# Ledger of designs, part 33: peptides against a protein of PDB entry 5JXT

Target 1, 319 residues: chain A of PDB entry 5JXT
Amino acid sequence: SLLPKKEINVYIGMSEMQVKWYQKILEKDIDAVNGAGGKRESKTRLLNIVMQLRKCCNHPYLFEGAEPGPPYTTDEHLIYNAGKMVVLDKLLKRIQKQGSRVLIFSQMSRLLDILEDYCVFRGYKYCRIDGSTAHEDRIAAIDEYNKPGSDKFIFLLTTRAGGLGINLTTADIVILYDSDWNPQADLQAMDRAHRIGQTKQVVVYRFVTDNAIEEKVLERAAQKLRLDQLVIQQGRAQVAAKAAANKDELLSMIQHGAEKVFQTKGAFGTMAEKGSQLDDDDIDAILQAGETRTKELNARYEKLGIDDLQKFTSESAYE

## One batch from the design tools (peptide; aimed at target 1 L78 E116)

Design b2_p16_6 (made by RFdiffusion4)
Pose (drawn by RFdiffusion4):
Structure b2_p16_6 (pose): chain A 317 residues (1-241, 244-319), chain P 16 residues (1-16)
Amino acid sequence: SLLPKKEINVYIGMSEMQVKWYQKILEKDIDAVNGAGGKRESKTRLLNIVMQLRKCCNHPYLFEGAEPGPPYTTDEHLIYNAGKMVVLDKLLKRIQKQGSRVLIFSQMSRLLDILEDYCVFRGYKYCRIDGSTAHEDRIAAIDEYNKPGSDKFIFLLTTRAGGLGINLTTADIVILYDSDWNPQADLQAMDRAHRIGQTKQVVVYRFVTDNAIEEKVLERAAQKLRLDQLVIQQGRAQVAAAANKDELLSMIQHGAEKVFQTKGAFGTMAEKGSQLDDDDIDAILQAGETRTKELNARYEKLGIDDLQKFTSESAYE
Amino acid sequence: EEREEAAEKRNERLSE
């Protein structure tokens, strides 16, 4: 029995420093922010703003010249200058206290570099797979974290790095520092720990910058995830739109017994006998429209799970 | 020791 994973959006604010940088990004190209300029502009200008705001929502030290002036030290400012780091510090502390281990995913390798400095600062044992990591390296990195009684606690990965089917069930908590545009990428990262061999409840925390660009980014991915489900669930429809033996058999046998029983004429003919007054015609049209309504209202309401014929139906016996 | 080495490496990296 594999427990369904718990996925939680943790909505996070921004530090005072992030606001300064967030405003500068929006100011440096306020024209494109207010939707100025021609409609012919290429997508490049706006997408550059998206990248900067994404970096800013992650950590201000991703911008050169942002960390406090030289010389550079690795201290508490690495935590308190990014809202996500403040939430993560207490979250990681609580995670270790309850005997849990955690996989931390990110879109940006420069952020895992910042998380490296954090892990060394707090004394956390950790592993890293980068996507810019050789094959034999990440094999050892997987094994080191999966070793029984492993020294490691945190596993730093990029959402794409490892490839398909790698197993990290020796962890039961997943933290998505930032989200991906395609939802299947984040969902695959969660299934590094949420797969066969996982014994504990998998909990996934997704850091989201509330009232900023990442909240809006998330809604779109949630929509695209909902669209994918509808396509996959309806993937049986085109194969259904020939005729089975039973379908052909049912068409022929329908009402055949009543035909054999009949010596004279059938229904509409036996009761009225090829002569029809106005009243008889009116009853035929009223009974038909009624049956037509009930038939259409029944089938136009159905779903794929009702129309889909099982392959075992072809096993006529 | 490990923190001093990590601080030195980070200082050299950002000084380039």

Design b2_p16_6_s1 (made by RFdiffusion4, then SolubleMPNN; from b2_p16_6, 12 letters changed)
Fold by OpenDDE base, seed 4:
Structure b2_p16_6_s1 (fold): chain B 319 residues (1-319), chain A 16 residues (1-16)
Amino acid sequence: as target 1 above (319 residues)
Amino acid sequence: SALAAAQARRQARLAA
């Protein structure tokens, strides 16, 4: 029988570089961040800030002039300049030692480009699929990954491209490097590994930048998922999930952790304490803390009724 | 190389 998947939110501090870029993004639009634009502030401007902040949470090299160079090199700086990469790098070593195979999902094809550079740098054999991948190349990549005795350790996917009904049950680990605004997209991604034909316990690691906008993205996604579940259970098909984040919700999300980010000199949390020098105990601590916070998050939303869950409505802003 | 191709894609997307 298919074992239930284990889902763990992995809360990750920003690197020093991410903090600097996060500050810069907020400072550039400080009037919008402070709500000084009021009713005149465009939803588009707020969505752009949200997207830039999410890029920063993923990797600072998603911005022009962030990557050291020219010459541009693939080196340890690709890892230590992003908290998620530091955790990913340690986690992948553990996953590989366990004889597991991993799907890595992101919303951002540009992040997959960074992850390709990382895979080559670490000598990880990988496959890639994104929204631009031709149908034939998708089939070839899936077949190469799923091949008996495949030497492909990692599959890099955009969440949407990975959602397209494919079977990747030859992987038992799923890393959501970022979250979709639509929790169903992430579930569909997980279901590439967690389906009939899986023989292992599927474990899903959801990376979440701590004290940043991604916590609010996660909260909103969790709220929507619970709402969707309750609507299905209660047969209330007419609960129009107010699809769109309103301006106030977007502002609240942008403002989340902003004060602490402005006050921070250097990195956050474990990234400040250890930087790239995480050991296995540090990873275990991060995973244990994540498991606790995941349970707390779920327990928060399990107690809420439909009316309380309707206060936050998730629109998927996709770039 | 796979690296050069990945880097070229990354650079092209940063220049856009």
Scores: peptide ipSAE 0.157, ipTM 0.834, DockQ to the pose 0.252
OpenDDE base, seeds 1, 2, 3, 5: peptide ipSAE 0.110, 0.147, 0.109, 0.138; ipTM 0.759, 0.806, 0.791, 0.779

Design b2_p16_6_s2 (made by RFdiffusion4, then SolubleMPNN; from b2_p16_6, 7 letters changed)
Fold by OpenDDE base, seed 1:
Structure b2_p16_6_s2 (fold): chain B 319 residues (1-319), chain A 16 residues (1-16)
Amino acid sequence: as target 1 above (319 residues)
Amino acid sequence: SELEEAQRRRQERLSA
C-alpha cells in the first residue's frame, strides 16, 4: 500500500546578501511598506513588492546586477549567497547517500537556471521541465528520469508544469523550493512522486524563508487549504473564499519581519552562525525545528471554523 | 567540459 507522505516545512534564514537585497526592496517603496499611501496605494504596487520579496527569498541573483561580475563564475557563491541553497546543498548530499532521488519544484523558471548551474557545479545529473519545455522534450525528460538504472538524480520542475498529470514515482523526495499561492498546485506537484507505483516513503521538504514574507505566503496557503477541505466536507461550495489578498492583507504580509530585517546586520539564524559551514547536526536541528513548527501550524488551522478561516489573521502562528 | 560550458552559458546570460 502507498505510505502517507511526510511533509516538513524547513525554515531557513536569509544570507547576508539576501538581507541587503530585502532591505533594498523595502527601502525603494518605504512609503508603501509603511502604509503611508493610504487609499491611493495601488494593489499592483503591493503585488510587485511581494513578488520582489519572494524573488529575494529564493535567490538574490534573480535581480539584475546582483551577481558579482564580470566574470560571472559557477562556484560556491551560487550557494552561500542564498540560505535555501546552503540548506539544499547539505540536504542533497544526505539524500544521495541514502540512495534516494529528488524532485525540486519552484514557481520561478529563472531559479531553475541557477539550480542547473548548481547541479553542474556539484556534478549532479538532472532533468528539467518548465512552462517553455516542448511536449516532446518533456516526454523525453520524464522517460530519461524514470528509466531503470537512470543516472539522473535530480528533476528540476516548475510547480505548475510538473503538476500536469505526470508520474515520477521513481523519486521519493520532493523539495518545494518555494510555495504556490494555491496550495493545490503544491499538492499536485507532490502527487507526481506520491502516487500508485511508489514503493518508498515520500518525504516533502517545503523551504520557507524565516522572518520573511514567505511565512505569510505559507500561512495563507495553509488557511486556504483548510478552508477548501471544510467547504468540501460541509457541502458549502458557495463559500468562494476570496482567493485574492486585499491591500491590507498584502501590506501585512510585506511588513512581516521587515523591522527585524532593517535592524539586522549580516545574515539570519543558522546562516549568521554557520553560513555555508552547516554540518549534519545543524541540518538535523533545522529539520527537527521545522517538524515542530509544521505541527504547530497545522494544529492552528485545524481548530478554526469556516468563518474564522475566511478572515485574514495578521498574526503569525509563531507570534 | 560540462562545467566550462555552463560557465560560458552563465556568462552569456548575465552579460545580455
Scores: peptide ipSAE 0.337, ipTM 0.906, DockQ to the pose 0.663
OpenDDE base, seeds 2, 3, 4, 5: peptide ipSAE 0.323, 0.153, 0.305, 0.313; ipTM 0.900, 0.808, 0.895, 0.898

Design b2_p16_6_s3 (made by RFdiffusion4, then SolubleMPNN; from b2_p16_6, 12 letters changed)
Fold by OpenDDE base, seed 2:
Formats: sequence, C-alpha cells, structure tokens
Structure b2_p16_6_s3 (fold): chain B 319 residues (1-319), chain A 16 residues (1-16)
Amino acid sequence: as target 1 above (319 residues)
Amino acid sequence: SALAEAQARYAARRSA
C-alpha cells in the first residue's frame, strides 16, 4: 500500500547577503512598504515587490550585479550566500547517503539554472524540466531518470512543468525550494513521487525563509487549501476562494518581518550562528523545529470555519 | 577537468 506522504516545512534563516538584498528591496520602495501610497499604490507595484522579495529568499544571485564576477565561478559562495542552499547542500548529502533520490521543485527557472551549477559543482547527476523544455526532451529526461539503475540523483523541475501523468515514483524525496500561491500546484508536484508504484515513504521538504514574505505565502496557501477542502465537503461550490491577494494582503505580506530585517546586522537564526558550517545535529534541529511548526500551522487552519478562512487574518501580520 | 568544464558552463550561463 502507498504510505501517506510526510510533509515538513523547513524554516531557514537568510544569509548575510540575503538580508542586505532584502533590505535594499524594501528601502527602494519604502513608501509602498510603509503603506504611504494608500489607495493610490498600485497592485502591480506591490506584486513586483513581492516577486523581488521571493527572489531574494531563493537566491541573491537572481539579481543583476549580486553575483561576484567576472570571472563568474562555481564555488562555495554559491552555497553560503543563500540560506536555502546551505540547508539543501547538507540535506542532499544525507538523502544520497540514505540511497534516496530527489525531486527539486521551484517556481523560478532561473533558480534551476543556479541549481544546475550547484549540481555540477557537487558532482550530482541530474535531469531538468522547465516550461521551455520540448515535449520530446521531457520524455527523454523522465525516461533517463526513471530507468533501472539510473545514476541520476536529482530531478530539477519547475513546479508547473510537470504535466499531468508524469510518474517520478523512482524518487522518494521531494524538495519544494519555494511555494506556489496555489497549494494545488505544489500538491500536484508532490504527487509525481507520491503515486502508484512508489515503494518508499515519500517525504516532502518545503523550504520557507523564516521572518520573511515566504511565511505569509505559505500561510495563505494553507488557508486556501483548507478553504477549498471545506467548500468541497460542504457542497458550497459558490465560495470561490479569492484566487488573488488584494492590495492590503500584499502589503501585509511585504511588511511581515520587514522591521526585524532592517534591524538585523548579518544573517538570521542558524545562518547567523553557524553560517555554512551546519552539522548533522543542526540539520536535525532545523527539521525537528520545522516538523513542530508544520503541525502547529496545520492545526491552526483545521480549527477554522469557512467564514474565518474567507477573511484574511491580518492579526498574524503584527506578531 | 570536470571542475574547469563546470566553470566554463557556469560562466557561459552568466554571460547569456
């Protein structure tokens, strides 16, 4: 029988470089961040800020002039300049030692480019599929990954590139490097490994930058998922979950953790304490803390009714 | 070396 998937949110501090770039993004649009634009602030401007903050949470080298060079080199700087890469690097070593194989999903094809460079630098054999990958090349990549005795350890995918019907049950680990605004897209990504033919316990690691916009992206996705479930259960098809965040929701998301980011000198959390020198105990602590916070997050939304879930709870914006 | 080839691929992706 297929075992239930285990999903763990992995809360990760920003590197010093991420903090500096996160500050720079907020400072550039400080009037919008402070809500000074009021009703005149365009939803488009706020969406652009959100996109830049999410890029920062993924990797600072997604910004022009952030990467050291020329010459551009693959080295440890590719890892230590992004909290998610530090955790990924340690986690992949553990996954490989366990004889597991891993799917890594992102919303950003440009992040997959960085992950390809990382894979080559670490000597990880990989496959890649994104939105631009031709149909024939997708088939070839899937077949190469799924073949008996495949030496491909990693599959790099954009979350939505995995069309309906792709089976990747030869992987048992799923890393969501970032989250989709639509939780169903992430579920569909997980279901590439969590399908008929899977023989192992599927574990999903969802990377979440702590004290940043990604926590609010995750909360909104969890809220929407619960609402969608309740609407289906109650037969209330007319309760279309507002698919898109409004301006006030976007502003609240941008403001989340902003003050702490401005006050921070250096890195956040475990990145401040250990930097790139995380050991196995540090990873276990991060995963245990993540498992606890994941249970708490789920329990929060499980207690809410449809009417509560339809309201964006701004209350968590001031904590 | 595999590293030199990796560096060349990395540099090419950053120059595009």
Scores: peptide ipSAE 0.131, ipTM 0.774, DockQ to the pose 0.443
OpenDDE base, seeds 1, 3, 4, 5: peptide ipSAE 0.021, 0.006, 0.019, 0.065; ipTM 0.624, 0.445, 0.593, 0.747; seeds 1, 4, 5 fail the geometry check

Design b2_p16_6_s4 (made by RFdiffusion4, then SolubleMPNN; from b2_p16_6, 12 letters changed)
Fold by OpenDDE base, seed 2:
Structure b2_p16_6_s4 (fold): chain B 319 residues (1-319), chain A 16 residues (1-16)
Amino acid sequence: as target 1 above (319 residues)
Amino acid sequence: SERERRQAEYQARRAA
């Protein structure tokens, strides 16, 4: 029988470089971030800020002129300049030693380019599918990954391209490197490994940059998922969960953790203490803390009714 | 290969 999937949010601090770029993004649009633009601030401007902050949470090299060079090298700097890469690098070593195989999902094809370079640098054999991959090449990549005795350890996928009904039950680990605004897209990605034909316990690691925009993206996704479940259960088809965040929601999300980011000199949390020198105990601590916070997040939304879930709980950015 | 194409495109974007 298929075991229930285990989902763990992995809360990760920003590297020093990510903090600097996150500050720079906020400073560039400081009037919009402070809400000083009033009625004139377009929803489009706030959406652009959110997109840049999400890029920063993924990897600073997604920005022009961020990567050190010339010469441009593939080296340890690709890892230590992004908190998610530091955790990924340690986690993949553990996953490989366990004899597991892993799907890595991202919203950003440009991040998959960085992850390809990383895979080559570490000597990880991989497959890749994104939105631009031809149908025949998708089939070939899936078949190469799924074949008996495949030497492909990693499958790199964009969340939407990987969501297209494919079977990847030869993997037992799923890493969501980032989250979709639509929690159903992430569920569809998980269901590529968590499906009929799976013989192992599927474990899903959701990477979340702590004290940043991604924490609010996750909260909103959890709220929406619970609302969608309750609407289905109660037969209340009229409660169309507003798919898109409003302007005030976007502003609140941008403001989340911004003050602490501006006050921070260097990296955040375990990234400030250990940087790229995370050991196995540090990873275990991050995973345990993540499991606790995941249970707390789920428990928060499980107690809420439809009317509460329809309200964006603006917990003030000042708590 | 498709990989070599993507790597070349990535390297070109890094150099830009």
Scores: peptide ipSAE 0.330, ipTM 0.884, DockQ to the pose 0.182
OpenDDE base, seeds 1, 3, 4, 5: peptide ipSAE 0.277, 0.187, 0.309, 0.086; ipTM 0.861, 0.757, 0.873, 0.735; seeds 3, 5 fail the geometry check

Design b2_p16_7 (made by RFdiffusion4)
Pose (drawn by RFdiffusion4):
Structure b2_p16_7 (pose): chain A 317 residues (1-241, 244-319), chain P 16 residues (1-16)
Amino acid sequence: SLLPKKEINVYIGMSEMQVKWYQKILEKDIDAVNGAGGKRESKTRLLNIVMQLRKCCNHPYLFEGAEPGPPYTTDEHLIYNAGKMVVLDKLLKRIQKQGSRVLIFSQMSRLLDILEDYCVFRGYKYCRIDGSTAHEDRIAAIDEYNKPGSDKFIFLLTTRAGGLGINLTTADIVILYDSDWNPQADLQAMDRAHRIGQTKQVVVYRFVTDNAIEEKVLERAAQKLRLDQLVIQQGRAQVAAAANKDELLSMIQHGAEKVFQTKGAFGTMAEKGSQLDDDDIDAILQAGETRTKELNARYEKLGIDDLQKFTSESAYE
Amino acid sequence: PLPEPELNYEPVEAKP
């Protein structure tokens, strides 16, 4: 029995420093922010703003010249200058206290570099797979974290790094520092720990910058994730739109017994006998329209799970 | 140790 995973959006604000940088990004190209300029502009200008705001929502130290002036030290400012780091610090502290281990995913390798400095600062044992990591390296990194009684606690990965089918069930908590544009990428990262061999409840925390660009980014991915489900659930429809033996058999046998019973004429003919007054015609049209409504209202309301013929139906016996 | 700062949860806009 594999427990369904708990996925939680943790909505996070921004530090005072992030607001300053967030405003500068929006200011440096306010024209494109207000939707100015021609409609012919290439997508490049707006996408550059998206990248900067994404970096800003992650950590201000991703911008050069942002860390407090030289010389550079690694201290508490690494935590308190990014809203996500403040929430993560207490979250990681609580995770270790309850005997849990955690996989931390990110889109940006420069952010895992910042998380490296944090792990060393707090004394956390950790592993990293980067996507810029050799094959033999990440095999050892997987084994080191999966070793029984492992020294490690945190596993730093990029959402895409490891490839398909890698197993990290020795962890039961997943933290998505930032989200991906395509939902299958984040969903695959969660299934590093949420797969066969996982014994504990998998909990996934997704850091989202509330009232900022990442909240809006999330809604779109949630929509695209909903669209994918509808396509997959309806993937049986085109194969259904020949005839089975039973389908053909049912067409022929339908009402055949009543036909054999009949010596004279059938229904509409036996009761009225090839002569029809106005009243008889009106009863035929009223009964037909009624049947037509009930038939259409029944089938136009159905779904794929009702129309889909099982392959075992072809096993006529 | 440094005090923990408060975080901003309001929409942020560009300076005029």

Design b2_p16_7_s1 (made by RFdiffusion4, then SolubleMPNN; from b2_p16_7, 6 letters changed)
Fold by OpenDDE base, seed 1:
Structure b2_p16_7_s1 (fold): chain B 319 residues (1-319), chain A 16 residues (1-16)
Amino acid sequence: as target 1 above (319 residues)
Amino acid sequence: MLPEPELITEKIEPKP
């Protein structure tokens, strides 16, 4: 029988470079971040800020002029300049040592380009599929990855490109490098490994930048998932329509952790303490803390009714 | 209220 998947949110501090870029993003639009635009502030401007903050949480090299150079060479800086890469680098060594194979999902094809450079730098053999990959090339990549005795360790996918009903049950580990606004897209991605034909325990690691916009993206996705479940159970089809964040919700999401980011000199959390020098015990501590926070998050939404789940209550950086 | 900007606001553009 297929074992239930284990899902763990992995909360990761920003690197020093990410903190500096996160500050720059907020400062560029500080009047909007402070809510000074009032009724005149466009929803589009707030959405753009959210998109830039999410890029920063993924990797600072997603911005023009962020990569150190010339010369533009792949080195350890590709890893230590992003908290998620530091954790990924240690986690992949553990996964490989366990004889597991891994799917890595992102919303951003440009992050997959960085992950390709990383795979080459570490000598990891990989396959890739994104939104631009031709249908024939997708089939070829899937067949190469699923081949008995395949030397491909990693499959890099955009979350939505992975949604196409493909079978990747030859992998047992799933890393969501970032989260979709729609939790159903992430579930569909996990179900590429967690499907009939899987013989191992599927483990899903969801990376979440701590003290940043991604915590609020995760909370909103968890709230939506619970609401969708309750709507199905209660037959109330009309409730699903309020799924688009309003201006005040977007502003509250942008403000979350922003004050602490402005006050911070250097990196956050384990990234401030250890940086790229994380050991196996540090990874175990991060995973254990993440498992606890994941249970707490789920328990928060399990107690809420439909009427409570219709109200987006996010604590701002001022609460 | 968030602090005033201290860093030089360079144009943060996504890599093409």
Scores: peptide ipSAE 0.014, ipTM 0.401, DockQ to the pose 0.025
OpenDDE base, seeds 2, 3, 4, 5: peptide ipSAE 0.006, 0.007, 0.007, 0.007; ipTM 0.383, 0.380, 0.363, 0.388

Design b2_p16_7_s2 (made by RFdiffusion4, then SolubleMPNN; from b2_p16_7, 6 letters changed)
Fold by OpenDDE base, seed 5:
Structure b2_p16_7_s2 (fold): chain B 319 residues (1-319), chain A 16 residues (1-16)
Amino acid sequence: as target 1 above (319 residues)
Amino acid sequence: SMAEPELNYEKVYPKP
């Protein structure tokens, strides 16, 4: 029988470099961040800010001129300059040691480019599929990964490309490096490993940058997922989930954690305390804290009715 | 419907 998947949100602090770039993104558009544009503020401008903040949460090298060089060389800086990479690096070592195989999903094909460089640097054998991967190359990559006795440890996928009906039950670990705005896309990605033919307990790690835009992306995704479930259960097809965030919702998301980011000198949370020197106990603590916060988040939305879930519950960005 | 921004991340890294 297929075991239920275990899902854990992994809350990760920003590196010092991420904090600096996050500050720079906010400062560049400070009038928009402060809501000074009011009703006149462009929704497109706010969406662009959200996009840059999400890039920062993933990796600072997604910005031109962020990577140290020339010479441009893959080294430990690729890892320690992004909180998610520090945690990923430790988790992958553990996952490999236990004889597991892993799917890594992202929204960003350019983040997969960074993850390819990382895989080469660590000597991890991998496959890749994104939105630009030809159909034949996709089949070849899946077959190579799923081959009996395959030495491919990692499969790198964009969430949307990985969602397209493929079977990856030869992996038992799923890492969502970032979240889709549509929680159904993430579920479809998880279900590539969590399917008939899986023999192991599937574990899903969702990386979430703590005190940043990604917490609000996650909350919105959880809210939408619960709303979709209730709409299906109640037969209320007319409850058009407000698919698109309004300006005030986007502004609240941008403002979340912004003050704390401006006040922070150096890295954030566990990244400030340990940096790249996270041990196995630090990882266990992060995972345990994440499991607790995941239960609390789910419990918050499980109690809400359709009418409550249609309101963006911005807990104030300043509490 | 706000189109999910297709994050067309052009390859900034030169392929080796």
Scores: peptide ipSAE 0.016, ipTM 0.393, DockQ to the pose 0.023
OpenDDE base, seeds 1, 2, 3, 4: peptide ipSAE 0.013, 0.000, 0.012, 0.011; ipTM 0.411, 0.360, 0.399, 0.391; seed 1 fails the geometry check

Design b2_p16_7_s3 (made by RFdiffusion4, then SolubleMPNN; from b2_p16_7, 7 letters changed)
Fold by OpenDDE base, seed 5:
Parts: C-alpha cells; structure tokens; sequence
Structure b2_p16_7_s3 (fold): chain B 319 residues (1-319), chain A 16 residues (1-16)
C-alpha cells in the first residue's frame, strides 16, 4: 500500500547577501512598499516587486551582476550566499547516505541552472526537465532517471514541467525549492514520486524563506488549498476562489518582514549563527521547528470556514 | 466589507 506522504515546511533564514539584495529591492520601490501610491499604485508594479523578492529568496545570483567575478567559477560561494542552498547541501548529503533519490522542483528555470552548477560542483549525477525541454529529451531524461541501477541521484524539474503526468516513483524525497501560487501545481509535483509503484515513505521538504514574502505566498497557497477542499466537499463549485491577489494583498505580502529586513545587519536566524557551518544537529532543529510550524499552519486553516478562507489575513500564522 | 489586510502602519525606512 502507498504510505501517506509527509510534508514539512523548512523555514530558512536569508544569507547576508540575500538580506542585502532584499533591502535593495524594497528600497528601489520604497514608496510602493509603504503604500504611498494608495488606490493609484499599479498592480503591475507590486507584482514586479513580488517577483524580485521571490527571486532573492531563491538565490541572489538570479540578479545580473550579483555573482562574484571575474573569474566566474562555481565554488562554495554558490552555496553560502543563499540560505536555501546551505540547507539543501546538508539535506542532500543525508538523503544520499540513506540511499534515497530526490526530485528538486522550482518555479524558476534559471534557478535550475544554478542547481546544475551546484550538482556539477558537488559531483551529483542529475537529470533536468523544464518548460523548454523538448518532448523527446523529457522522455529520455525520465527513462535515464528511472532505469534499474540508475546512477542519477537528483532530478531537477520546473514544477509545471514535472507536473505533466510523469512517473518518478524511483525517487522517495521531494524538495520544493520554492512554491507555486497555485498549491495544486505543487501537489501535482509531489504526486510524481507519491504514486502507485512507490515502495518508500515519500517525504516532501518545502523550502520557505523565513521573515520574507515566501511565508505569505505559503499562507495564501494554504488558504486556497483549504478553500478548494471545502468547496469540493460542500459541492459549492461556484465559489471562485479569487485566483489573483488584489493590490492590498500584494502590498501586505511585500511588507511582511520588511522592517526586520531593514533592521538586520548580516544574515537571519541560524544563517547568522552558523552560516555554511550548519551541522547535523542544526538541520534536525530546523526540520523539527519546521514540522511544528507546519502543524500550526495547517491547524489554523482547518478551523476556518469558506467565508473566512476567502479573506486574506495579514497575520502571520507564526506570530 | 473585506477587512483590509493589516498594513504596516509604520513607514518602512531604508537603512541610512
């Protein structure tokens, strides 16, 4: 029988470089961040800020001129300059040691480029599929990954490309490096490993940058998922969950953690204390804290009715 | 009326 998947949100502090870039993004549009445009503020402007902040949460090298060089060489800087990479690097060692295989999903093909460089640097054998991958090359990559005795440890996928009905049950670990605005896209990605033919416990690690916009992306996704479940359960098919965030919702998401980001000197949380020197106990602590916060987040939305879930709440589930 | 999301009422100031 297929075991239920275990999903854990992994809350990760920003590196010093991420904090610096996050500050710069906010400063560039500070009037919009402060809501000074009011009703006249462009929704497109706010969406652009959200997109840049999400890029920063993923990796600062997604910005032109952020990578140290010349020479442009892949080295430890690729890891320590992004909190998610520091945690990923430690988790992948554990995952490999336990004889597991891993799917890594992102919304950003350019982040997969960084993850390819990382895989080469660490000597991890991988496959890749994104939105631009030809159909034949997708089949070849899937077959190469799934073949008996495959030496491919990692599969790198964009969430939507990986969602396309493929079977990857030869992996038992799923890392969502970032989250889709549509929680169903992430579920469909998880279901590539969590499907008939899986023989192991599937574990899903969802990376979330702590004290940043990604917490609000996660909260919004959780609200929508619960709303979709209740709508199906109650037969209320006409309750169109407002698919698109309004301006005030976007503004609240941008503002979340922004003050603390401006006050912070250096990195956040465990990234400030340990940085790239995270040990196994630090990772266990992060995973345990994440499991607790995940339960609390779910419990918050389980108590809400349809009418409550249709409202965007600015309150952090962790405050 | 949808409750307006609680906006940070304090003006976020960039580091000097």
Amino acid sequence: as target 1 above (319 residues)
Amino acid sequence: SMPEPELITEKIEPKP
Scores: peptide ipSAE 0.022, ipTM 0.488, DockQ to the pose 0.042
OpenDDE base, seeds 1, 2, 3, 4: peptide ipSAE 0.008, 0.007, 0.008, 0.007; ipTM 0.424, 0.405, 0.358, 0.377; seed 3 fails the geometry check

Design b2_p16_7_s4 (made by RFdiffusion4, then SolubleMPNN; from b2_p16_7, 10 letters changed)
Fold by OpenDDE base, seed 3:
Structure b2_p16_7_s4 (fold): chain B 319 residues (1-319), chain A 16 residues (1-16)
Amino acid sequence: as target 1 above (319 residues)
Amino acid sequence: SLPLPKLITEKIYPKK
């Protein structure tokens, strides 16, 4: 029988470089961040800020001129300049040691480029599929990954490209490096490994930048998922989940953690304490804390009715 | 009237 998947949100502090870039993004459009535009504020302007903040949470090298160089060389800086990469680097060593194989999903093909450089730098054998990958090359990559005795440890996928009805049950670990605004896209990604033919316990690690916009992206995704479930259960197909965040919701998401980010001179959390020197105990602590916060998040939305789930609970951006 | 949230910049950099 297929075992239930275990899902763990992995809350990760920003590196010092991420904090600096996060501050810079907020400062560049501080009037919009402060809501000074009021009703006249462009939704597109707010969406652009959200996109830049999400890029920062993924990797600062997604910005032009952020990468140290010339010379542009792949080195440990690729890892220590992004909290998610520090955790990924330690987690992948553990995953490999236990004889697991891993799917890594991102919304951003440009992040997959960074992950390719990382894989080469660490000597990890990988496959890649994104939106630009030709159909024949997708088949070839899947077959190469799934073949008996495949030496391919990692499969890099964009969430949308990986959401196609492919079978990747030869992997038992799924890393969502970022989250989709549509929780169904992430579920479809997980279902590439969590499918008939899987013989192992599937574990899903969802990376979430702590004290940043990604927490609110995750909360919104969890809220939407619960709403979708309740709508299905109650047969109320007409309860159109307000599909797109409104301006006030986007503003609240942008403002979340911003004060603490501006007050921070270094990195956050374990990134401030240990940086790239995370050990196995630190990873265990991060995973345990993540498991607790995941249960709390799920329990928060499980108790809510449809009417409550339709209200964006703007917890004050100042709480 | 919800008090206009203090600008993040005003909280962090109170204008003297």
Scores: peptide ipSAE 0.020, ipTM 0.532, DockQ to the pose 0.015
OpenDDE base, seeds 1, 2, 4, 5: peptide ipSAE 0.018, 0.019, 0.000, 0.017; ipTM 0.521, 0.479, 0.268, 0.477

